# Peptides against a protein of PDB entry 4LZF: the designs that were tried, part 35

Target 1, 155 residues: chain A of PDB entry 4LZF
Amino acid sequence: GGRLVVFPNGTRKELSADGQTVKVMFFNGDVKHTMPDQRVIYYYAEAQTTHITYPDGMEVLQFPNNQTEKHFPDGRKEITFPDQTVKTLHPDGREESVLTDGTIIQLNPDGSKVIQFNTGQREIHTADFKRREYPDGTVKTVYSDGRQETQYPTG

## One batch from the design tools (peptide; aimed at target 1 T11)

Design b2_p19_7_s4 (made by RFdiffusion4, then SolubleMPNN; from b2_p19_7, 9 letters changed)
Fold by OpenDDE base, seed 2:
Structure b2_p19_7_s4 (fold): chain B 155 residues (1-155), chain A 19 residues (1-19)
Amino acid sequence: as target 1 above (155 residues)
Amino acid sequence: SLLEQQEKVAKELEEQLAK
């Protein structure tokens, strides 16, 4: 009950019997697949990239190097790198990277940087200082003028 | 961007189908 249309340029279009699935195989090797759930899967043959669009505005890009990008309707982007590091770009300009070892790196819109190490240590970078916080409560600060300060835990 | 370029190609191909 399906339908196959072959165009003079070599493009082929396959329609399911219910019309809910449409597959277009373009002459250049690209493929567009419209699914019953209204997601559209486009494969770019030359770039070997897959682009999926969802009816809610979500978009997913899959690159040949195993990188995946998710573009959320709210403007957030999530990049999964080949090494499985996940980087999130927030609409407010904040960027957050989660490394495979559990380390979290946050870049803030004001230029400050926060690193949460998997050891429980935390490092804060600002225009004025670099601060290391230790699990025992010790805090070491190196100021931009070269001054160093150690705050010892209470108890 | 690469995506933008690819989307342009896709649109052109789809337009050819419609014509």
Scores: peptide ipSAE 0.117, ipTM 0.777, DockQ to the pose 0.039
OpenDDE base, seeds 1, 3, 4, 5: peptide ipSAE 0.114, 0.115, 0.117, 0.116; ipTM 0.776, 0.778, 0.777, 0.777

Design b2_p19_8 (made by RFdiffusion4)
Pose (drawn by RFdiffusion4):
Structure b2_p19_8 (pose): chain A 155 residues (1-155), chain P 19 residues (1-19)
Amino acid sequence: as target 1 above (155 residues)
Amino acid sequence: TRDEQIAELKAHRAATEAA
């Protein structure tokens, strides 16, 4: 039916009957679970933070303010903030944010960006210009040289 | 920073497991 082991330092270890699951309760209040599939779940007592390591290389951190960070094996990092905005950082430097209201912000490492407003408008920033595209088909552009352009809808 | 916090958590875990 499993075993409990208590070490002189106060650390406790619980083994399942099949030995597949191991739970370690450290003297300092930290808790580690090793699962049969080799996932490791570590709870930091003082920091109140959970760190989960998956066998495929994925790591997940849960912070007490309800922020979650996911690290994918390829280097991608996904952050879910408490407000539930999801921000994805790519190793090449691109950043994408999907806010709950529906706004999407795409930032390129060269500094250019595309913003998709939940209102249906779209804004593009480049080295040459800032552009706004409207649902009615109107396009407004401000160029680096200061000129401003309005492209009116066909209709 | 958050990255330093994560490094400190990993260092804490390594020290705890070695104890």

Design b2_p19_8_s1 (made by RFdiffusion4, then SolubleMPNN; from b2_p19_8, 11 letters changed)
Fold by OpenDDE base, seed 2:
Structure b2_p19_8_s1 (fold): chain B 155 residues (1-155), chain A 19 residues (1-19)
Amino acid sequence: as target 1 above (155 residues)
Amino acid sequence: SREEEIQKLKQRLAEIEAE
């Protein structure tokens, strides 16, 4: 059968009969659960935060406000906000946010920004201009000097 | 940062595990 070890400080360690599952319940309320798949689940009682580590180096954080963060071995981070917006932070400094309405916001390392609206419109922000592209092929550009240009679709 | 907070929590846990 399984084993339960109770330490003098109040920490409890539960071992499965096969030894593949280990649950440590610390005296402060924190929990460490080692699973047969080598996943380790940490629960920090005071912070009410769950932290899962995977053998491949993946980490998942679950916060009490329902925010979830995935930390990938390559350095990428994916944040799911309580409103279900998903923000991806890439190792190269690029950021992408996917809103619940399907809008995608990309922030590039050079400071440029691209917004892909759910309407099919796209807006590009650079140091030199702001450009709006419409589904019909119309493109409106406002340059930093105040000049405006409209390109009409050819058809 | 949230990461720094988690690292502090991990450190606390490690300290408890080392006892």
Scores: peptide ipSAE 0.146, ipTM 0.779, DockQ to the pose 0.636
OpenDDE base, seeds 1, 3, 4, 5: peptide ipSAE 0.142, 0.142, 0.141, 0.142; ipTM 0.775, 0.777, 0.773, 0.774

Design b2_p19_8_s2 (made by RFdiffusion4, then SolubleMPNN; from b2_p19_8, 13 letters changed)
Fold by OpenDDE base, seed 2:
Structure b2_p19_8_s2 (fold): chain B 155 residues (1-155), chain A 19 residues (1-19)
Amino acid sequence: as target 1 above (155 residues)
Amino acid sequence: SLEEQIKALKEREEKILAE
């Protein structure tokens, strides 16, 4: 059978019969669960947060507000917000948000922003201009100096 | 930060297990 160790402070350690599963229940309500696949599941009782660590260095955080964060070994982070928006933070400083309606927002390391709307319109923000591209080929540009240009599709 | 809070919680747990 399994083993139960009870520490003087009230912490309990449960070992499975095969020794592959270890569950530590801390006196404060925190839990550390080591799984046969070498995942370690931490539960922090006060924060109501679950933290899963994988052998490859991946980490998953689950918050009580239904936010989930994935931390990849390459330094990439993926955040699923409570509204189901998914934000990806890349190691190069690029950020991408995918909204539930299919809109994609890209923030580039140079400070430029690109919005790909679900309608097929695209908006580009730079230091020098804001540009709206329409599915029909019309392009409207508003420059930082206040000039406006409209490029019409080839008829 | 949240990462600092998680780190502090882990460090506390490691101390509890070392006792």
Scores: peptide ipSAE 0.050, ipTM 0.692, DockQ to the pose 0.522
OpenDDE base, seeds 1, 3, 4, 5: peptide ipSAE 0.036, 0.049, 0.033, 0.033; ipTM 0.678, 0.696, 0.670, 0.670

Design b2_p19_8_s3 (made by RFdiffusion4, then SolubleMPNN; from b2_p19_8, 14 letters changed)
Fold by OpenDDE base, seed 1:
Structure b2_p19_8_s3 (fold): chain B 155 residues (1-155), chain A 19 residues (1-19)
Amino acid sequence: as target 1 above (155 residues)
Amino acid sequence: SLEELEEQLKQRKKEIEAS
């Protein structure tokens, strides 16, 4: 049969009969559940947050505001915000946000920013300029010195 | 933050080991 250990501080540890499931219920309401597949599910009662760790080093955080964070073994992080925007943080410092309308916002390690609009327009921000590229081939550039340039499509 | 939660977990682990 299973075993129940009750500690003096009120923490309880339940072991399944097969010994593959361990549930620790802390006195403060936190719960640590070790599963047969070696996943560890920790519930933080005060924060109302669930933290799942996987044997491969993957971690998943579920916050009470419906935000979810995935921490990959390679150092990549993926954040799903309550509005369903997905932000990916890459180990090289690159950040990518995918909005619900399909717009993609990229922040590069060099400080440049690229917005790929769902309309097919693209906007590039650098230290020297902001550039808007249009689907028809028109390119508008505003330089940091205030100069503006328009390149019209060839045709 | 995750770091704050991890510190809380470390404290909970110490409480188990002390009992």
Scores: peptide ipSAE 0.069, ipTM 0.731, DockQ to the pose 0.324
OpenDDE base, seeds 2, 3, 4, 5: peptide ipSAE 0.068, 0.066, 0.064, 0.042; ipTM 0.722, 0.723, 0.722, 0.700

Design b2_p19_8_s4 (made by RFdiffusion4, then SolubleMPNN; from b2_p19_8, 12 letters changed)
Fold by OpenDDE base, seed 4:
Structure b2_p19_8_s4 (fold): chain B 155 residues (1-155), chain A 19 residues (1-19)
Amino acid sequence: as target 1 above (155 residues)
Amino acid sequence: SMEEEIEKLKQQQKENEAA
């Protein structure tokens, strides 16, 4: 009940019997599936990369090295690296990386950096200082001028 | 960059669809 169209360039187009699925096998070996849910699954044969596009503008890229990228309609990107680190790129320029150990690294649009360690320690980097905050409330600051300050928790 | 690679792939898709 399906239909196969073969084009002069060698591209083949297969339509399902219900007409809801379209498979295009391009002359270069790439494959495009249009699904009933209107998502498009494109496979780049040489790059061994899968590219899924959704009707809402979401895109998902799956690379042969096990990296996955999600491109959200709002302009946010989420990258899952082969090591399973997840990096989120926000439209405002903020970047957040979540490491497998639970450490969170945030890069802010103002150039500041915050590291939330899995130990509960936090490190803040600014143009003016590097600060380490400890779970006990101790704060150590190294200023750009070389001064060091330790703030002890109020007991 | 990965971004450049993605754009190259997207261009390849367009070329395939235009042929």
Scores: peptide ipSAE 0.361, ipTM 0.880, DockQ to the pose 0.886
OpenDDE base, seeds 1, 2, 3, 5: peptide ipSAE 0.352, 0.348, 0.357, 0.359; ipTM 0.878, 0.877, 0.880, 0.880

## One batch from the design tools (peptide; aimed at target 1 P8 T11 F26)

Design b2_p20_3 (made by RFdiffusion4)
Pose (drawn by RFdiffusion4):
Structure b2_p20_3 (pose): chain A 155 residues (1-155), chain P 20 residues (1-20)
Amino acid sequence: as target 1 above (155 residues)
Amino acid sequence: LAAQRAANEAALAAEEAALA
């Protein structure tokens, strides 16, 4: 029916009957679970933070302010902030934010960006211009040289 | 956090080796 081992330093170890699951309760209050599928779940007592390592290379951190950070094996990093905005950082430097109100912000490493407002408008920022596109088909652009342009709807 | 975890693991390995 399993075992409990208590070490001189105060660390405790609990093994399942099949030995597949191991739980370590460290003297400092940290808790580690090793699962049969080799996931490792580590709880930091003082920092109140959980770190989960998956066999496929994925790592997940849960912070006590309810912030979650996911690290994918390829280098992608996905942050869920407490407000539930999801921000994805790609290794090439692109950033994408999907806010809960529906706004999407795409940021390129060269500094260009595309903003999709929940209102249906779309903004594009490049080295040459800032552009706003409207649901009615109107396009407004401000160029680097200071000129402003309005493209009116066909209708 | 990673340093804390490495220190705990090292301490546990030492205890397991002593018990063995």

Design b2_p20_3_s1 (made by RFdiffusion4, then SolubleMPNN; from b2_p20_3, 16 letters changed)
Fold by OpenDDE base, seed 4:
Structure b2_p20_3_s1 (fold): chain B 155 residues (1-155), chain A 20 residues (1-20)
Amino acid sequence: as target 1 above (155 residues)
Amino acid sequence: LKERLEKNLEELEKQLKELE
């Protein structure tokens, strides 16, 4: 009960019987699927890239190199790299990368950098110092002027 | 990259609309 329209330029449009699904196969090989849930799936043939748009504004891009990018309605972006590192870009400018080993790297809008190592150690980089925090509560700071300070845990 | 792809799609959809 569906319909197939073939246009002079070679583009084809297939409509489901209920009209809820529309598939456009463009002459260049691109494909656009409009789904009943209002999700739109576009396949870029040349780039071999899948682009999904959701009615809430969410977008997902899947690249042939296995990279995936998610664009959230709130402006957040999440990039899953081929190595499975996940990088989140926040609207406030903060960036967070989660490595496969569990290490978390945070880049803050103020320019500071925080590394949460999988060992439980944490390293903080600022304009003024590099600081290493240890699981036992010890904190070692190397200041930009070369001064070093160790803060020992309480107790 | 995304913008390039979207521009391409926009052009294709424009052409389709002209044919419909």
Scores: peptide ipSAE 0.253, ipTM 0.855, DockQ to the pose 0.357
OpenDDE base, seeds 1, 2, 3, 5: peptide ipSAE 0.247, 0.248, 0.247, 0.252; ipTM 0.853, 0.853, 0.853, 0.855

Design b2_p20_3_s2 (made by RFdiffusion4, then SolubleMPNN; from b2_p20_3, 12 letters changed)
Fold by OpenDDE base, seed 4:
Structure b2_p20_3_s2 (fold): chain B 155 residues (1-155), chain A 20 residues (1-20)
Amino acid sequence: as target 1 above (155 residues)
Amino acid sequence: LKKRLEENEEQLRKEEERLA
């Protein structure tokens, strides 16, 4: 069988029979789970936040407002907001947001912005222009100098 | 939060060492 240790300070430590699962309930209400797969689950009682650490270096934070943050070993971060928008921060500085309607917003390190609309249209923002690409192949460009250009699809 | 965790684990360590 497992064992339960209750310390004088009020902290409790529960060990599974195989010793592969350890649950520590700290005196302040925080909880630490060490799992057989070597992930460690921390629960911060006051903040109502769960923090999971994996042996490969991945971390997952779950906040009481339903926001979830994943920190990948490669430095990538993925934030799922309460509205279920998913924002990915890449190590190269690129940021991508996927909205619930399927729209994808990409912010590039060079300052350019790309929006992939759920309609299949794409909008590209650069220092020099805003460009709208349509599913039929039409491309409309508005340049910073006010010039406008339309490229028609090859029919 | 990290500081809080470290404090909790340090207190646990002290308790375990004291009772061992």
Scores: peptide ipSAE 0.365, ipTM 0.892, DockQ to the pose 0.877
OpenDDE base, seeds 1, 2, 3, 5: peptide ipSAE 0.360, 0.359, 0.362, 0.362; ipTM 0.889, 0.889, 0.890, 0.890

Design b2_p20_3_s3 (made by RFdiffusion4, then SolubleMPNN; from b2_p20_3, 12 letters changed)
Fold by OpenDDE base, seed 3:
Structure b2_p20_3_s3 (fold): chain B 155 residues (1-155), chain A 20 residues (1-20)
Amino acid sequence: as target 1 above (155 residues)
Amino acid sequence: LKERLEKNEKELEEQEKALA
C-alpha cells in the first residue's frame, strides 16, 4: 500500500505503493508532484502558477491568465499568449510571432523585420529600404532616400 | 517563486532528518 507521512509543521507527503509517484503538500498550500516519468510538477498556491520541469531540461510555466511559456534545453522560448498568439524567442536573438490569422512577424538580430502576410505577400524592412513582395512576383521597394522602384515579374 | 520553493524543500528536509 501507499504511505502518508504528516510532519509536525503540517507538510504532508504521499508515496504511491510502487514508490513511483510522490506528492508533497506543503503547509503553505504549494504542491510538488514527482511523476513516474521523472517530470516534476510544482504548483504555487498564491501565484496559482504551475511549473513543470522535465528530465531533459525542458520547463513549462502555466499562468492563471492562460499564458503558457515553454523553455527548451537549447535556450529557445515559446510563449503562447491568452489570445493564442505564439511568440518564439531564439537563442540568436531572432523573434517570431505567429498571429491567429496566420501572419508571421519575424524580428532579426540585425534589426530587420519580415512580415509574411496570410495573403502570400511579404514585407521586408531594413535600414535601407522597405520592400513589398507580391505572389505574382512583383516587387516594390521604397528606399531610405525616397527613391521608389518596381520590379515586374519575368514572363 | 523559486525562493519560496527552496524554503519549502529545505524545511521538509530538516523535518525528515529530525524524525529519522
Scores: peptide ipSAE 0.324, ipTM 0.878, DockQ to the pose 0.871
OpenDDE base, seeds 1, 2, 4, 5: peptide ipSAE 0.320, 0.315, 0.321, 0.318; ipTM 0.878, 0.875, 0.879, 0.877

Design b2_p20_3_s4 (made by RFdiffusion4, then SolubleMPNN; from b2_p20_3, 10 letters changed)
Fold by OpenDDE base, seed 4:
Structure b2_p20_3_s4 (fold): chain B 155 residues (1-155), chain A 20 residues (1-20)
Amino acid sequence: as target 1 above (155 residues)
Amino acid sequence: LEQREKENEELLAEEEARLA
């Protein structure tokens, strides 16, 4: 059978019969689960936050505001905000946000910004210009010097 | 948070060592 150890300080340690699951209920209300798949689930009682660590190095944080953060072994971080926007931070410094409407906002390491609208329009922001690309192939560019250019689709 | 986890683990380890 399983084992329950109750320590004088109030911490409890529960072991499954197979020893593959360990649950520690700390005196302060925190809970640590070590699972058969070697993931560790830590619950911070006061912060109401769950931290999951995986043997491959992935980490998942679940916050009480419904925000979730995933830390991937490759250094990528994925944040799901309470509004369900998903933001990915890449190791190269690129950031991508996917909005609930399907709009994608990309922040590039060079400081450029690309917005891919759900309408099929794309807006590109650089140090030199803002450019709007339309589904019909029209491209409108506003340059930093105030010049505006419209490129019409071929055909 | 990580510090709190570490402290809890240390306290548990101490408690286990004390009772062994």
Scores: peptide ipSAE 0.359, ipTM 0.888, DockQ to the pose 0.928
OpenDDE base, seeds 1, 2, 3, 5: peptide ipSAE 0.356, 0.353, 0.319, 0.354; ipTM 0.887, 0.886, 0.873, 0.887; seed 3 fails the geometry check

Design b2_p20_4 (made by RFdiffusion4)
Pose (drawn by RFdiffusion4):
Formats: C-alpha cells, sequence, structure tokens
Structure b2_p20_4 (pose): chain A 155 residues (1-155), chain P 20 residues (1-20)
C-alpha cells in the first residue's frame, strides 16, 4: 500500500504502492511530485510558486499573483498576465499580444508593428510611415517626411 | 535563478539525507 520515509533532516518521502508516483515534502515546506509519466511538479513554499517540468521539454511557472509563464521546447515563451492578456515572445524577438478586449499587437524586432484594434481598425508602423486603415475603406498615412495622405473609399 | 538555486539546494539536502 505504499511507504512513508522520514529522513533525519525532516524531509519526508511518500511512495505509491506501484512506486510510480513519488511525493517529497522537504523540511522547508517545499513539495515535489514526480509522476509516472515523468512530469515533475515543484511547489516553492516561501515564494508560493509552482514549477512544472514536462518530459517533452516544456516548463510552466505559476506565480501567486495568478501569472502563468509557459516555456516551449523551441524557446517560445507565453505569458498569461492576471488580466488574461496573453503575450508571446519568440526567440527571434517578435512579440505578439492578444488582449482580452480583442486587440492584437504584433511587434517585430526591427521595430515595425501591426496593431489590430478591437474596433476593427488596423495600424501599421514602418520605417517609412504610420498607417491607419478603417472599416469603411479609408486609409490614412503619415510619412517620415511629414506628408499626410488620405485614400478615400471607392464608395 | 533564485528558485532554481533553492530547488538544487533541496535536492542536494535530500541526497545527503538518503545517504545518512
Amino acid sequence: as target 1 above (155 residues)
Amino acid sequence: SALAEQRAANEAALAAAEAA
């Protein structure tokens, strides 16, 4: 029916009957679970933070302010902030934010960006210009040289 | 990171406890 082992230093270990699941309760209050599929779940008592390592290389952190950070094996990092904005950082430097109101912000490492407003408007920033596109078909552009352009809808 | 250092220290303490 399983075992409990208590070490001189106060650390406790609980093994399942099949030995597949191991739970370690450290003297300092930290808790580690090793699962049969080799996922490791570590709870940091003082920091109140959970770190989960998956066999496929994925790592997940849960912070006490309810922020979650996911690290994919390829280097991608996904952050869910408490407000539930999801921000994805790519190793090449691109950043994409999907806010709950529906706004999407795409930032390129060269500094250019595309913003998709929940209102249906779209904004593009480049080295040459800032552009705003409207649902009615109107396009407004401000160029680096200071000129401003309005492209009116066909209709 | 501080969390990784704490975890490594706990694992070392557990290995030493098991050897005792």

Design b2_p20_4_s1 (made by RFdiffusion4, then SolubleMPNN; from b2_p20_4, 7 letters changed)
Fold by OpenDDE base, seed 4:
Structure b2_p20_4_s1 (fold): chain B 155 residues (1-155), chain A 20 residues (1-20)
Amino acid sequence: as target 1 above (155 residues)
Amino acid sequence: SELEERLAKNEAELAEAEAA
């Protein structure tokens, strides 16, 4: 059978019979689970936050507001917001947000922004212009100097 | 982070308790 150790400070340590699962219930209400797959699940009682660490270096944070953050071993971070928007932060500095309506917003390291609308339109923001690309092939550009250009589709 | 500090304290206290 498993065993339970109760320490004088009120911390409790529960060991599975096989010793592969360890549950520590700290005196302050925090809980730490060490699992057979070597993941560690820590619950911060005051913050109501769950932090999972994996042996490969992946980390998952679950916040009380229903936000979830995944920290990948490659340095990528994925944030799922309460509204279910998913934001990915790439190691190269690129950020990508996928909205619930299917819109994708990309922020590039050079400061440019690309919005792929769910309508099939794409908008590109650079230091020099804003450009709207339409599904029919029309492209409208507004330059920083106020000049506007329309490129019409072929055919 | 504050959470990491909290964890570190908890782990330290546990280690002390286990060593006693």
Scores: peptide ipSAE 0.333, ipTM 0.875, DockQ to the pose 0.870
OpenDDE base, seeds 1, 2, 3, 5: peptide ipSAE 0.326, 0.325, 0.328, 0.331; ipTM 0.873, 0.872, 0.875, 0.875

Design b2_p20_4_s2 (made by RFdiffusion4, then SolubleMPNN; from b2_p20_4, 9 letters changed)
Fold by OpenDDE base, seed 4:
Structure b2_p20_4_s2 (fold): chain B 155 residues (1-155), chain A 20 residues (1-20)
Amino acid sequence: as target 1 above (155 residues)
Amino acid sequence: SELEQREAENLEALAEAEAA
């Protein structure tokens, strides 16, 4: 069988029979689980936040507002917001947000922004222009100087 | 972070308790 150790400070340590699962219940309400798969689950009682660490370097944070953050070993960070928007921060500085309506917003390291609308329209923002691309092939560009250009589809 | 510090303190307290 497993064993439970209760320390004078109020911390409790529960060990599985095989010793592969360890649950520490700290005196302040925090909880640490060490699992057979080597993941560590730490619960911060006051912050109501869960932090999971994996042996490969993956980390997962779960916040009380239902936000979840994943920290990948490659340096990528994925944030799932309470509204279920998913934002990915890439190591190269690119950010991508996927909205619940299917809209994708990409922020590029050069400062440009690309919005892929769920309608099939795409909008590109650069220092020099805003460009709207339409599914029919029409492209409308508004330049920083106020000039506007429309490119019509072929066919 | 404050949370990391809190965790470290908890682990230290555990280590001390286990060593007693």
Scores: peptide ipSAE 0.463, ipTM 0.915, DockQ to the pose 0.894
OpenDDE base, seeds 1, 2, 3, 5: peptide ipSAE 0.457, 0.454, 0.452, 0.455; ipTM 0.914, 0.913, 0.913, 0.913

Design b2_p20_4_s3 (made by RFdiffusion4, then SolubleMPNN; from b2_p20_4, 6 letters changed)
Fold by OpenDDE base, seed 4:
Structure b2_p20_4_s3 (fold): chain B 155 residues (1-155), chain A 20 residues (1-20)
Amino acid sequence: as target 1 above (155 residues)
Amino acid sequence: SELEERLARNEAELAAAEAA
């Protein structure tokens, strides 16, 4: 059988019969659950936030507003916003946001930005220009000096 | 973070209670 220990401060510790599962219910309402696979699930009662840590170093945060954050062992961070937009922060400084409509926004470490629209259009932002690429092969560039260039498709 | 501090406090209190 399992064991339940109740401490004078009101904290409770529940152990499974095999000792592989440990549930601590803290006096302040927080809960720490250690699983057989060594993942630890911590629930912050006041913040209503769940924090899961994995033995490989992965972490998952679940917020009351339905935002979730995944922290990968390689340093990558993935944020799923309440609107289901997914933002990935890469260790190299690159950021990618995938919108629910399929639009992908990429922020590069050099400060450039690439938007891949769900329409097939792509927009590239650099220090020197903004460029719109169209599915038909048309490319429109607006340079920082105000010059505009249109490249028409070959065909 | 504030949450990490809260966790650390909870764990410290548990450890103290278990040693007790």
Scores: peptide ipSAE 0.356, ipTM 0.884, DockQ to the pose 0.869
OpenDDE base, seeds 1, 2, 3, 5: peptide ipSAE 0.350, 0.350, 0.348, 0.349; ipTM 0.882, 0.882, 0.882, 0.882

Design b2_p20_4_s4 (made by RFdiffusion4, then SolubleMPNN; from b2_p20_4, 8 letters changed)
Fold by OpenDDE base, seed 4:
Structure b2_p20_4_s4 (fold): chain B 155 residues (1-155), chain A 20 residues (1-20)
Amino acid sequence: as target 1 above (155 residues)
Amino acid sequence: SELEKREAENLAELAAAEAA
């Protein structure tokens, strides 16, 4: 069978019979689980935060406000906010937010921003202009100098 | 982070307890 070790400081260590599962319950309420698949689950009692680490370098943070963060081995970070918005930070500096209504917001490394609205409209922000593209093919551009241009659909 | 420090402290204390 498994075994339980209780230390004088109040920390407890539970080992499975095969030794593949280890649960440490620290005196301060923190808990560390080492699983057979080598993932490690650490619970911070005071912060009510869970940190899961995987052998491939994947990490998952779960916060008490219902926010979840995933840190991928490739350097990508995915944040699921309490409102269920998902923000992805890419290693190249690109950021993408997917809102619950289907709106997608992209922040590019060059500073440009693209908003793809759930209505099918798209808005592009650059240093030189803001551009709104409409589903019918109309494109309205407001340039940094205040000039406005409308391109009408063809077809 | 503060959490990482806390974890490190807990692990150090466990190691000390196991070595006693």
Scores: peptide ipSAE 0.461, ipTM 0.913, DockQ to the pose 0.872
OpenDDE base, seeds 1, 2, 3, 5: peptide ipSAE 0.451, 0.448, 0.449, 0.452; ipTM 0.911, 0.911, 0.911, 0.911

Design b2_p20_5 (made by RFdiffusion4)
Pose (drawn by RFdiffusion4):
Structure b2_p20_5 (pose): chain A 155 residues (1-155), chain P 20 residues (1-20)
Amino acid sequence: as target 1 above (155 residues)
Amino acid sequence: AAARMAQFEADEAAWEAAEA
């Protein structure tokens, strides 16, 4: 029916009957679970933070302010902030934010960006211009040279 | 705390050897 082992330093280890699951309760209050599928779940007592390592290389951190960070094996990093904005950082430097109100912000490493407002408008920033596209078909552009352009809807 | 941890790693290795 399993075992409990208590070490002189105060660390405790609990093994399941099949030995597949191991729980370590460290003297400092940290808790580690090793699961049969080799997932490792580590709880940091003082920092109140959980770190989960998956066998496929994915790592997940849960912070006490309810912020979650996911690290994918390829290098992608996904942050869920407490407000539930999801921000994805790509290794090439692109950033994408999907806010709860529906706004999407795409940032390129060269500094260009595309903003999709929940209102249906779209904004593009490049080295040459800033552009705003409207649901009615109107396009407004401000160029680097200071000129401003309005493209009116066909209708 | 580092010393208690080192002790645990040594004791754990000794315990695993005894179990093997």

